# Ledger of designs, part 16: peptides against a protein of PDB entry 5TUV

Target 1, 107 residues: chain A of PDB entry 5TUV
Amino acid sequence: KEVIDRLRYLKAEIEDLELKERELDQQKLWLQQSIKNVMDDSINNRFSYVTHEDICNCFNGDTLLAIQAPSGTQLEVPIPEMGQNGQKKYQINLKSHSGPIHVLLIN
Target 2, 107 residues: chain B of PDB entry 5TUV
Amino acid sequence: AQECQNLEVERQRRLERIKQKQSQLQELILQQIAFKNLVQRNRHAEQQASRPPPPNSVIHLPFIIVNTSKKTVIDCSISNDKFEYLFNFDNTFEIHDDIEVLKRMGM

## One batch from the design tools (peptide; made by RFdiffusion4, then SolubleMPNN)

Design b1_p9_8_s2 (from b1_p9_8, 4 letters changed)
Fold by OpenDDE base, seed 4:
Structure b1_p9_8_s2 (fold): chain B 107 residues (1-107), chain C 107 residues (1-107), chain A 9 residues (1-9)
Amino acid sequence: as target 1 above (107 residues)
Amino acid sequence: as target 2 above (107 residues)
Amino acid sequence: MKIIKKFEN
């Protein structure tokens, strides 16, 4: 029957798709490790920076804060709540566990 | 018939996941390329200048950028060890990671 | 001791 044939086809296709998905997962893992290795390289690390000009060119006309923090630093942005004056309060909470946080005012 | 429909739904779900994973993989590839391009740019620049940039003139990865209006008032409270930061803004702000910055830079 | 810095533009 056509239905039986369709079922067989779909099952086979799903199996192939499952294999493809696993392949992609593995590729992602490898690529993530590759990126880490490249970033952790001592030579690359020395040159892993942007300039103030780079940042300013990316963001026009705003006040810019650059926050340099160790990997794993927790960043929390609470839902804005109304303050006592009826204005919304906007906050950023940063917490590092491995080193100091450095903040620069770019402009 | 119902089984066939169920499998077709599953097939479509897997196809969508694969598409998403392919997109994510491409993004990772672009990130790696962007980082390599950044390193190459900086290395070339330092070679031409025959000196590294001043320590406080650049922002090393990893970092984030917070941008807000020039009219926004920002209050910052810092712990003694600089492990904790609390920012208060009287207006909205945006947060951008270093990856996004590299993209905006055209790396 | 908490350090409070205010940014105004």
Scores: peptide ipSAE 0.050, ipTM 0.884, DockQ to the pose 0.039
Fold by OpenDDE base, seed 2:
Structure b1_p9_8_s2 (fold): chain B 107 residues (1-107), chain C 107 residues (1-107), chain A 9 residues (1-9)
Amino acid sequence: as target 1 above (107 residues)
Amino acid sequence: as target 2 above (107 residues)
Amino acid sequence: MKIIKKFEN
C-alpha cells in the first residue's frame, strides 16, 4: 500500500513538473521576443551603443578589439592547432550574411 | 521499490532543469534591464551635450570584444565586401559579448 | 574546445 501510494504521488509530481517546465519554456520564448522587439525599436536602436571609455573601463592592460557585426553573424573559433613553425594557431573566423563587419582597435 | 527510486531520480533531474531554466529567465530579464539602462544613459548624455557622439567614438550593438596580451601579434584578413574576417593570433585571446560588457559596466 | 556562436540581439 505504501509503495503504491508513493508511486502515485511521484507520478503526479512529475506531471506537475512537466507542466512547470513547459511554462518556463514559453516564458523564455516570450521574453526573447520582447528583448528583440526592444532592441529593434528605432529609438532604442539609435542609442544602443557603448563608448571607447566604457570598454576601457571594463578591461585592463590588454589589446582590445571591438568587432561590430550584424545580428546573425557567425563566429567560429577552431581548436588551436600547431602551425608549420611549431606555433599554435589561434584563430577567429567571422562570416556575415546581412552586412559588413567593422573592427575597431580600442587600445 | 526500484520503480520508486527511478521516479525519484527523474523527479530530481526535472527539478534541477527547472531551476536552471528559472536562472536563465532571470538572466534574460537582467539583460533587458541593462539594455534599457544603456539607452537611457545615452539619451541623457546626448541631451546634455546637445549632440550625438562622433560616429567613430562609439561601438553600436551587437558587438563582441576580443582581448589579448599587448605582445600578441594579430593578423587580419578581410574580404572585399567586409562580410568575412579571418583573425590570426600568435597567442591566446578571450572573447566577450556585449551582454557581458553591459554587466561589467554596471548597467 | 571549438566555439561556434552567432551574434544575437
Scores: peptide ipSAE 0.091, ipTM 0.886, DockQ to the pose 0.128
Fold by OpenDDE base, seed 1:
Structure b1_p9_8_s2 (fold): chain B 107 residues (1-107), chain C 107 residues (1-107), chain A 9 residues (1-9)
Amino acid sequence: as target 1 above (107 residues)
Amino acid sequence: as target 2 above (107 residues)
Amino acid sequence: MKIIKKFEN
């Protein structure tokens, strides 16, 4: 009796969870499309920037490079390897396919 | 009894997935809000100044910030078309995306 | 800080 009732309860709950998961998936799709629309808007793009002051307020005391690259630019950070001089090599590789990359020194 | 246990495991798996999806959705919402706030701020600022900021004084999205010590030596190799960049650092660095920057800005 | 730029063709 108890086992049968528990089975029925669990099955019903799982069904509800399936519906909830589908709802969340749909909401995610809608939101992603909304974000895309907002970011791709010409007016929004015009004002889609931060200042040097903004960056400086976020970070203190170090050298800051700002790298502007078009969407889809590939960023690769290889695992540090030992160089010939016994020093680890730290690298960043950037490759764009749709436009030039711009680099700014902030600090 | 075994069937109950199987369903309970499935229920738990679904609950965890739902929790993760809810968190991801919330993050997307916050990103959209931050972006809208950024645009609004900049639009208002330019209206008050009656001019856009100087071109090289701002960083347009999308961007990344590379943070490293002031003592770090950075070697940068750039293709002629600026589509490819290779950065070499003699020390460790951190990378932060524009989303994180907006968060730090309190947007 | 020292930044060295090299251009590649």
Scores: peptide ipSAE 0.040, ipTM 0.883, DockQ to the pose 0.036
Fold by OpenDDE base, seed 3:
Structure b1_p9_8_s2 (fold): chain B 107 residues (1-107), chain C 107 residues (1-107), chain A 9 residues (1-9)
Amino acid sequence: as target 1 above (107 residues)
Amino acid sequence: as target 2 above (107 residues)
Amino acid sequence: MKIIKKFEN
């Protein structure tokens, strides 16, 4: 009797969770579209930038590279491997298909 | 008994997914707010200055920030059309997206 | 800090 009651409870709870998950999926889709619309607006795009000062205030004391790349640019960071000189290779590969990549040295 | 255990596993899996999705939605909302705040800030700043910022003084979205030690040697190979970049570092680096930067800026 | 830039075809 106790097991049967537990089974019924679990089944009902799972059904409720399924509904909740679907609701969240729909909300995500809506939000993603909303964000896209806002970012693709010509006026918003014109003002969608940060300054060197903004970046410097976010990071202290290191070399900072700002890489501006078109949406859809491929970013690859391979697992570090040992080089010929026994040094680990740390690498970033960038490939754009829609436009040039721009790199700025901040500090 | 086995059926009950199976349902409990499923229940837990769904709860975890829901929690993750809720967190992702919250982040999306914050991203949208941050972007709108950024646009508003820049628009106001340009109005006060009565001119846009110099082209090389700003970084347009989307972008990433690469952070590494000042001691790190960076080798950069660039294609003629600037569609492909290969960065080699002799030490570790960190990559931060524009979303994280906006968060650090307090947007 | 040392940055080396190379242009490749």
Scores: peptide ipSAE 0.042, ipTM 0.882, DockQ to the pose 0.038

Design b1_p9_8_s3 (from b1_p9_8, 7 letters changed)
Fold by OpenDDE base, seed 5:
Structure b1_p9_8_s3 (fold): chain B 107 residues (1-107), chain C 107 residues (1-107), chain A 9 residues (1-9)
Amino acid sequence: as target 1 above (107 residues)
Amino acid sequence: as target 2 above (107 residues)
Amino acid sequence: MEIKIKVEK
């Protein structure tokens, strides 16, 4: 009897959790669309940038590459493996489908 | 019963998933706020300067930052249309998205 | 720091 009651309770709770999860999913979609709309606004788009100083303040002492790529650009970072030179290769693959990629060296 | 235990495990799994989604929503909200703050900052700065920044001095969103040691040798292969980039590093590197950069900027 | 750029045709 106790086990049966517990089972019923758990099943009911799981159903409630499913509803909650769906609610969160919808909220996420809404928020993502909101963000997109904000970013696509002509005025916001005009001012949607950071400066070299901004980047330098975030990172110091390293070589910094800023890669500006269109939304949807594929970024692949293969697991490091031994290269032909006997050392591990560290690689980044970028592929855009909607526009050119721009790279800036931040000094 | 074993079924009860199984359902409890599932319940816990769903609870954790919901928690993760809640956290993701919070992050999205913060991203939106950060973006708005960025736009506001830049708009104000340009108003004071009475001119936009030089094109090559800013990095327009979306972007990523790659940082590596100054000793790292970087080889980059670029397609003629600049739609595809292959970066080879002889040492480790880090990748940071624009969202993380905005966080580091305190936006 | 050394950066080499190769253009693929």
Scores: peptide ipSAE 0.165, ipTM 0.888, DockQ to the pose 0.040
Fold by OpenDDE base, seed 4:
Structure b1_p9_8_s3 (fold): chain B 107 residues (1-107), chain C 107 residues (1-107), chain A 9 residues (1-9)
Amino acid sequence: as target 1 above (107 residues)
Amino acid sequence: as target 2 above (107 residues)
Amino acid sequence: MEIKIKVEK
């Protein structure tokens, strides 16, 4: 029957897709580790920076804050809520557990 | 048949997951490339200058950029140890991670 | 542009 043939086809395709997904998962893990290794390299770490000019070229006409924080720093942006004055609150909460946070004003 | 329909749904679900994973993998690849390009650029620049940049003139990864209107008033509360920062804005702001910055830089 | 910084405990 047409239905039976379709079932067989779908099952076979799903099996192939499962293999593909596993392949992608492994590639992701490998790439993540590769990125980590590259970034953790002492020489690469030494040169892992951007300049004020770099940032200014990416953004224009605004106040820019650069926040340097250790990896794993908690960044929370609460949903804007009405403040006491009836104005929406726009807030950023940062919490580091491994080192100090440094904030720079750009522009 | 119902089974056929179920498998077709499953197939589509897997296809979508694979597509998403492929996209995520591509992003990771681009991140690694961007980082390597950044390091290469900086190494070359420092070689030409025969000196590293001043410590406070650059922004080391990892970092985030917060941009807001130049009219926005920013209130910042900082813990004594600088491990915790609370930012209050009287208007909307945008947050951009270092990955996005590198992308905008064309790395 | 106005930025107010307050150091807390």
Scores: peptide ipSAE 0.170, ipTM 0.888, DockQ to the pose 0.038
Fold by OpenDDE base, seed 3:
Structure b1_p9_8_s3 (fold): chain B 107 residues (1-107), chain C 107 residues (1-107), chain A 9 residues (1-9)
Amino acid sequence: as target 1 above (107 residues)
Amino acid sequence: as target 2 above (107 residues)
Amino acid sequence: MEIKIKVEK
């Protein structure tokens, strides 16, 4: 009897959770489309930038590289492995298909 | 009963997925707000200056920031068309996307 | 800080 009641409760709750998950999925899709539309707007795109000062205010005391690349650029960060000289290899691989990559050194 | 246990596992799995999706949705909302604020800031700044910033003084979205120690040696191999970049570091580094930067900027 | 840039042909 107790088991039966628990089963009924769990089944009902799972159904509610399924509805909630579908709702969230739809909201995500709509929001993603909204963001895309805003970012693709010509006027917004013109002003879609940060300054060196902005970056420096976010980070301190380190070497900072700003890499501006077109959307869809492939970014690969391999798991560090031992190099030929016994030093671990830390790498970033970038491959763009739609335009050049621009790199800035932030002092 | 075994069925009850199975449903409890399923329930927990769904709850976790929903939690993750809710978090992702919140992040998307913040991204949209941050972007709009950035655009507004830059538009106002350019109006006050009566000119756009120099091309090499700004970093256009999308971008990433690579943060590493000032002691880190960085080797960069670039294709002639600047479509492919290979970075080698002799020490660890951190990568931060433009979304995180906007957050740190208080956008 | 040391940055080495090599342009590949």
Scores: peptide ipSAE 0.161, ipTM 0.887, DockQ to the pose 0.038
Fold by OpenDDE base, seed 1:
Structure b1_p9_8_s3 (fold): chain B 107 residues (1-107), chain C 107 residues (1-107), chain A 9 residues (1-9)
Amino acid sequence: as target 1 above (107 residues)
Amino acid sequence: as target 2 above (107 residues)
Amino acid sequence: MEIKIKVEK
């Protein structure tokens, strides 16, 4: 019957999709590890920076702050709420656990 | 049959999830390429200049960029060890990660 | 642009 054949086809296809998804998951894991290795390399780390010019070329017309912090630094941006003076609070909270945070004014 | 419909829904769900994972994988690949290109650029530049850039002229990864109006007043509280930063803005701001910056740089 | 920095313990 056509319905039975369709069921068999769908089950087989879903099985193939399961295999494909597992393949992608593994590839993601491998790539993530590769990226980590590349970034942690001492030579690459030495040259892993951008210049003020680089940033200025990406943005224009506004105040630009560059915040350099070690990996794992906690970044919190609370939902804007009304302050005591009736002004909305716009905040950024940074907390590092492994090293100092450095802030640069770019523009 | 109802079973066919159930399997077709499952099939579609898996297809969409696979599509999303493929896109995420592609983004990771592009990130890795961008980083490698950045390192290569900087390494070549320093070789040509025969010196590293001044310490305060570059922003080391990882970093974020905060973009706000030039009219925005920014208050910053910093701990003595520079491990904790509290920023207060009197207006809205945007945050951009280093990955986005590298993309905008064309890396 | 105005940036105010306060150092805290």
Scores: peptide ipSAE 0.137, ipTM 0.886, DockQ to the pose 0.037

Design b1_p9_8_s4 (from b1_p9_8, 5 letters changed)
Fold by OpenDDE base, seed 2:
Structure b1_p9_8_s4 (fold): chain B 107 residues (1-107), chain C 107 residues (1-107), chain A 9 residues (1-9)
Amino acid sequence: as target 1 above (107 residues)
Amino acid sequence: as target 2 above (107 residues)
Amino acid sequence: MQINMSFEK
């Protein structure tokens, strides 16, 4: 009796958890769409920027490149391989399909 | 007994997934808040200055930041239309997205 | 710091 009751309880709880998980999935989709809508708004887009000072304050002591790329731009970072001189090659490949990419040297 | 144990494992698995999804939702909410705060900040700043920031003094979203040592040599190949970029580094680098930058800015 | 730029077709 005790085992049967425990099984029934666990099955019911799992069903409740399944419902909760589906609810969270729907909320995620809604929120993602909401964020997209807010970012795509023309008024918000006008003010959707950071300054050079903002970036410099976030990162100190290194060379900083800011890459402004359109949404949907493909970013590839291959696994580092050794070059001809035994030096490891570190690479970034960018490919845009909707517009030009702009690169700025910050410091 | 074995069935009970299997269901308990499944229950725990689902609880962990739910916890992860809740955390992801919270992050998305924070991203949206950060973006709204950024827009508000910039809007206020431009109102106070009575002019927009100078061209090329700001970095519009979306963007990424590449961080590397000042000693790193960077080679960049760019297509004529600026749709494709190839970066070669002789040392390691870090990539940070605009979301992380906004977090570091305290937005 | 050294940045070398090249352009490709």
Scores: peptide ipSAE 0.199, ipTM 0.893, DockQ to the pose 0.037
Fold by OpenDDE base, seed 5:
Structure b1_p9_8_s4 (fold): chain B 107 residues (1-107), chain C 107 residues (1-107), chain A 9 residues (1-9)
Amino acid sequence: as target 1 above (107 residues)
Amino acid sequence: as target 2 above (107 residues)
Amino acid sequence: MQINMSFEK
């Protein structure tokens, strides 16, 4: 009897959790759309930038590349492989489908 | 008994997913706030300066930052339309999205 | 720092 009651309780709780998870999913979708709308606003878009100084203040002493790419651009970082020179090859692949990619050297 | 244990495991799994989703929602909210703060900052700055920043001095969202040692040699292959980029590094690098940058900026 | 750029056709 105790085991049966526990089973019933657990099943009911799982159903409640499923409902909660769906609610969170809907909230996420709504929020994502909200963010998109805010970012796509013409006025906000005009002011949606950081300066070179902003970037430099975030990172110290390194070579910094800023890559401006359209939304949906694919970023691939393959697992490092041994190069022809006997050292590991570190690589970034970028592929855009909606516009050109722009690269800036910051430091 | 075994069924009960299985359901308890499932319950725990769902609870963890819910927790993760809640955290993700919180992060999205923070991202939205950070973006709004960025826009507000820039708008105010341009008002004070009575002019926009020079085009080459700012990086518009969306973007990513790649940082690596100043000693790192970077080879970049670019398609004619600039839709595809291949970066080769002779050493390790880090990639940071614009969201992380905004966080580092304290937005 | 060295950055080499090439263009692919």
Scores: peptide ipSAE 0.198, ipTM 0.895, DockQ to the pose 0.040
Fold by OpenDDE base, seed 3:
Structure b1_p9_8_s4 (fold): chain B 107 residues (1-107), chain C 107 residues (1-107), chain A 9 residues (1-9)
Amino acid sequence: as target 1 above (107 residues)
Amino acid sequence: as target 2 above (107 residues)
Amino acid sequence: MQINMSFEK
């Protein structure tokens, strides 16, 4: 009896969880579309920028590279491997398909 | 008994997925808010200045920030069309997306 | 800080 009751309870709970998960999926899709619409707006796009000061205030005492790349640009960061001189090699590979990449050094 | 155990595992798996989806949804909401705040800030700033920012003084979205030590040596190879970039670092680096930057800016 | 830049043909 206890096992049967537990089974019934679990099945009902799982059904509720399935509904909740679907609801969240729908909300995510709607929100993503909303964000896209806002960002793609020509007026908003004109003001979609940060300044060098903004970046400098976010990071202290380091070398900063700002990489502006078109949406869809491929970013690859291989696992560090040993170089020819025994030094670990750290790399970033960027590949754009829709436009040029712009790199700025932030001092 | 075995069926009950299987359902309990399934229940836990669904709960974890829901938790993750809820977190992702919250992040998307914050992103949208941050973006709107950024646009509003910049619009107001330009209105006050009665001019847009100078070219190359701002970084338009989308972008990423590469952060590394000032001691890090960076080698960069760029294609003629600027569609491909290869960065080599002699030390570790961090990558931060524009979303994280906006968060750090308090947007 | 040292940044070396090269352009590929």
Scores: peptide ipSAE 0.205, ipTM 0.893, DockQ to the pose 0.038
Fold by OpenDDE base, seed 4:
Structure b1_p9_8_s4 (fold): chain B 107 residues (1-107), chain C 107 residues (1-107), chain A 9 residues (1-9)
Amino acid sequence: as target 1 above (107 residues)
Amino acid sequence: as target 2 above (107 residues)
Amino acid sequence: MQINMSFEK
């Protein structure tokens, strides 16, 4: 009897959780679209930038590269492999399909 | 008994998914807020200055930041159309997206 | 800091 009651309880709870999960999924979709709309707005796009100072304040003391690339640009960071000199190779591969990539040295 | 155990596992799995989705949703909200704050900041700054920032003085979204030691040697190969970039580093590097930068900026 | 740039076809 206790097991049966527990089963009923669990089934009901799972049903509620399913509803909650669907709600969250819908909220995510809505928010994603909202973000896209805001970012694609021409006026917002005009002001969608950071300064060199902004970047430097976020990262101090290092060499900084800013890479501006169209959305959808492929960014690949291969697993470091041993180079010919016995040192690990650290690589970044960028490939755009919709426009040129621009790289800036910051700091 | 076995059915009860199965449902308990299912319940826990759903709870974890919901938790993850809630976290992801919160992250998206923060992203949108950060972006709006950035736009607002820049609008205000340009209004005060009565001029846009100089060309090439700002980094427009979307972008990524590559952070590496000042001692790191970077080799870069670029395609003629600038659609492809190959970077080689003699040391480790970090990659940060614009979202993380906005977070670090306190947006 | 050293950055070496090259262009490929």
Scores: peptide ipSAE 0.204, ipTM 0.894, DockQ to the pose 0.038

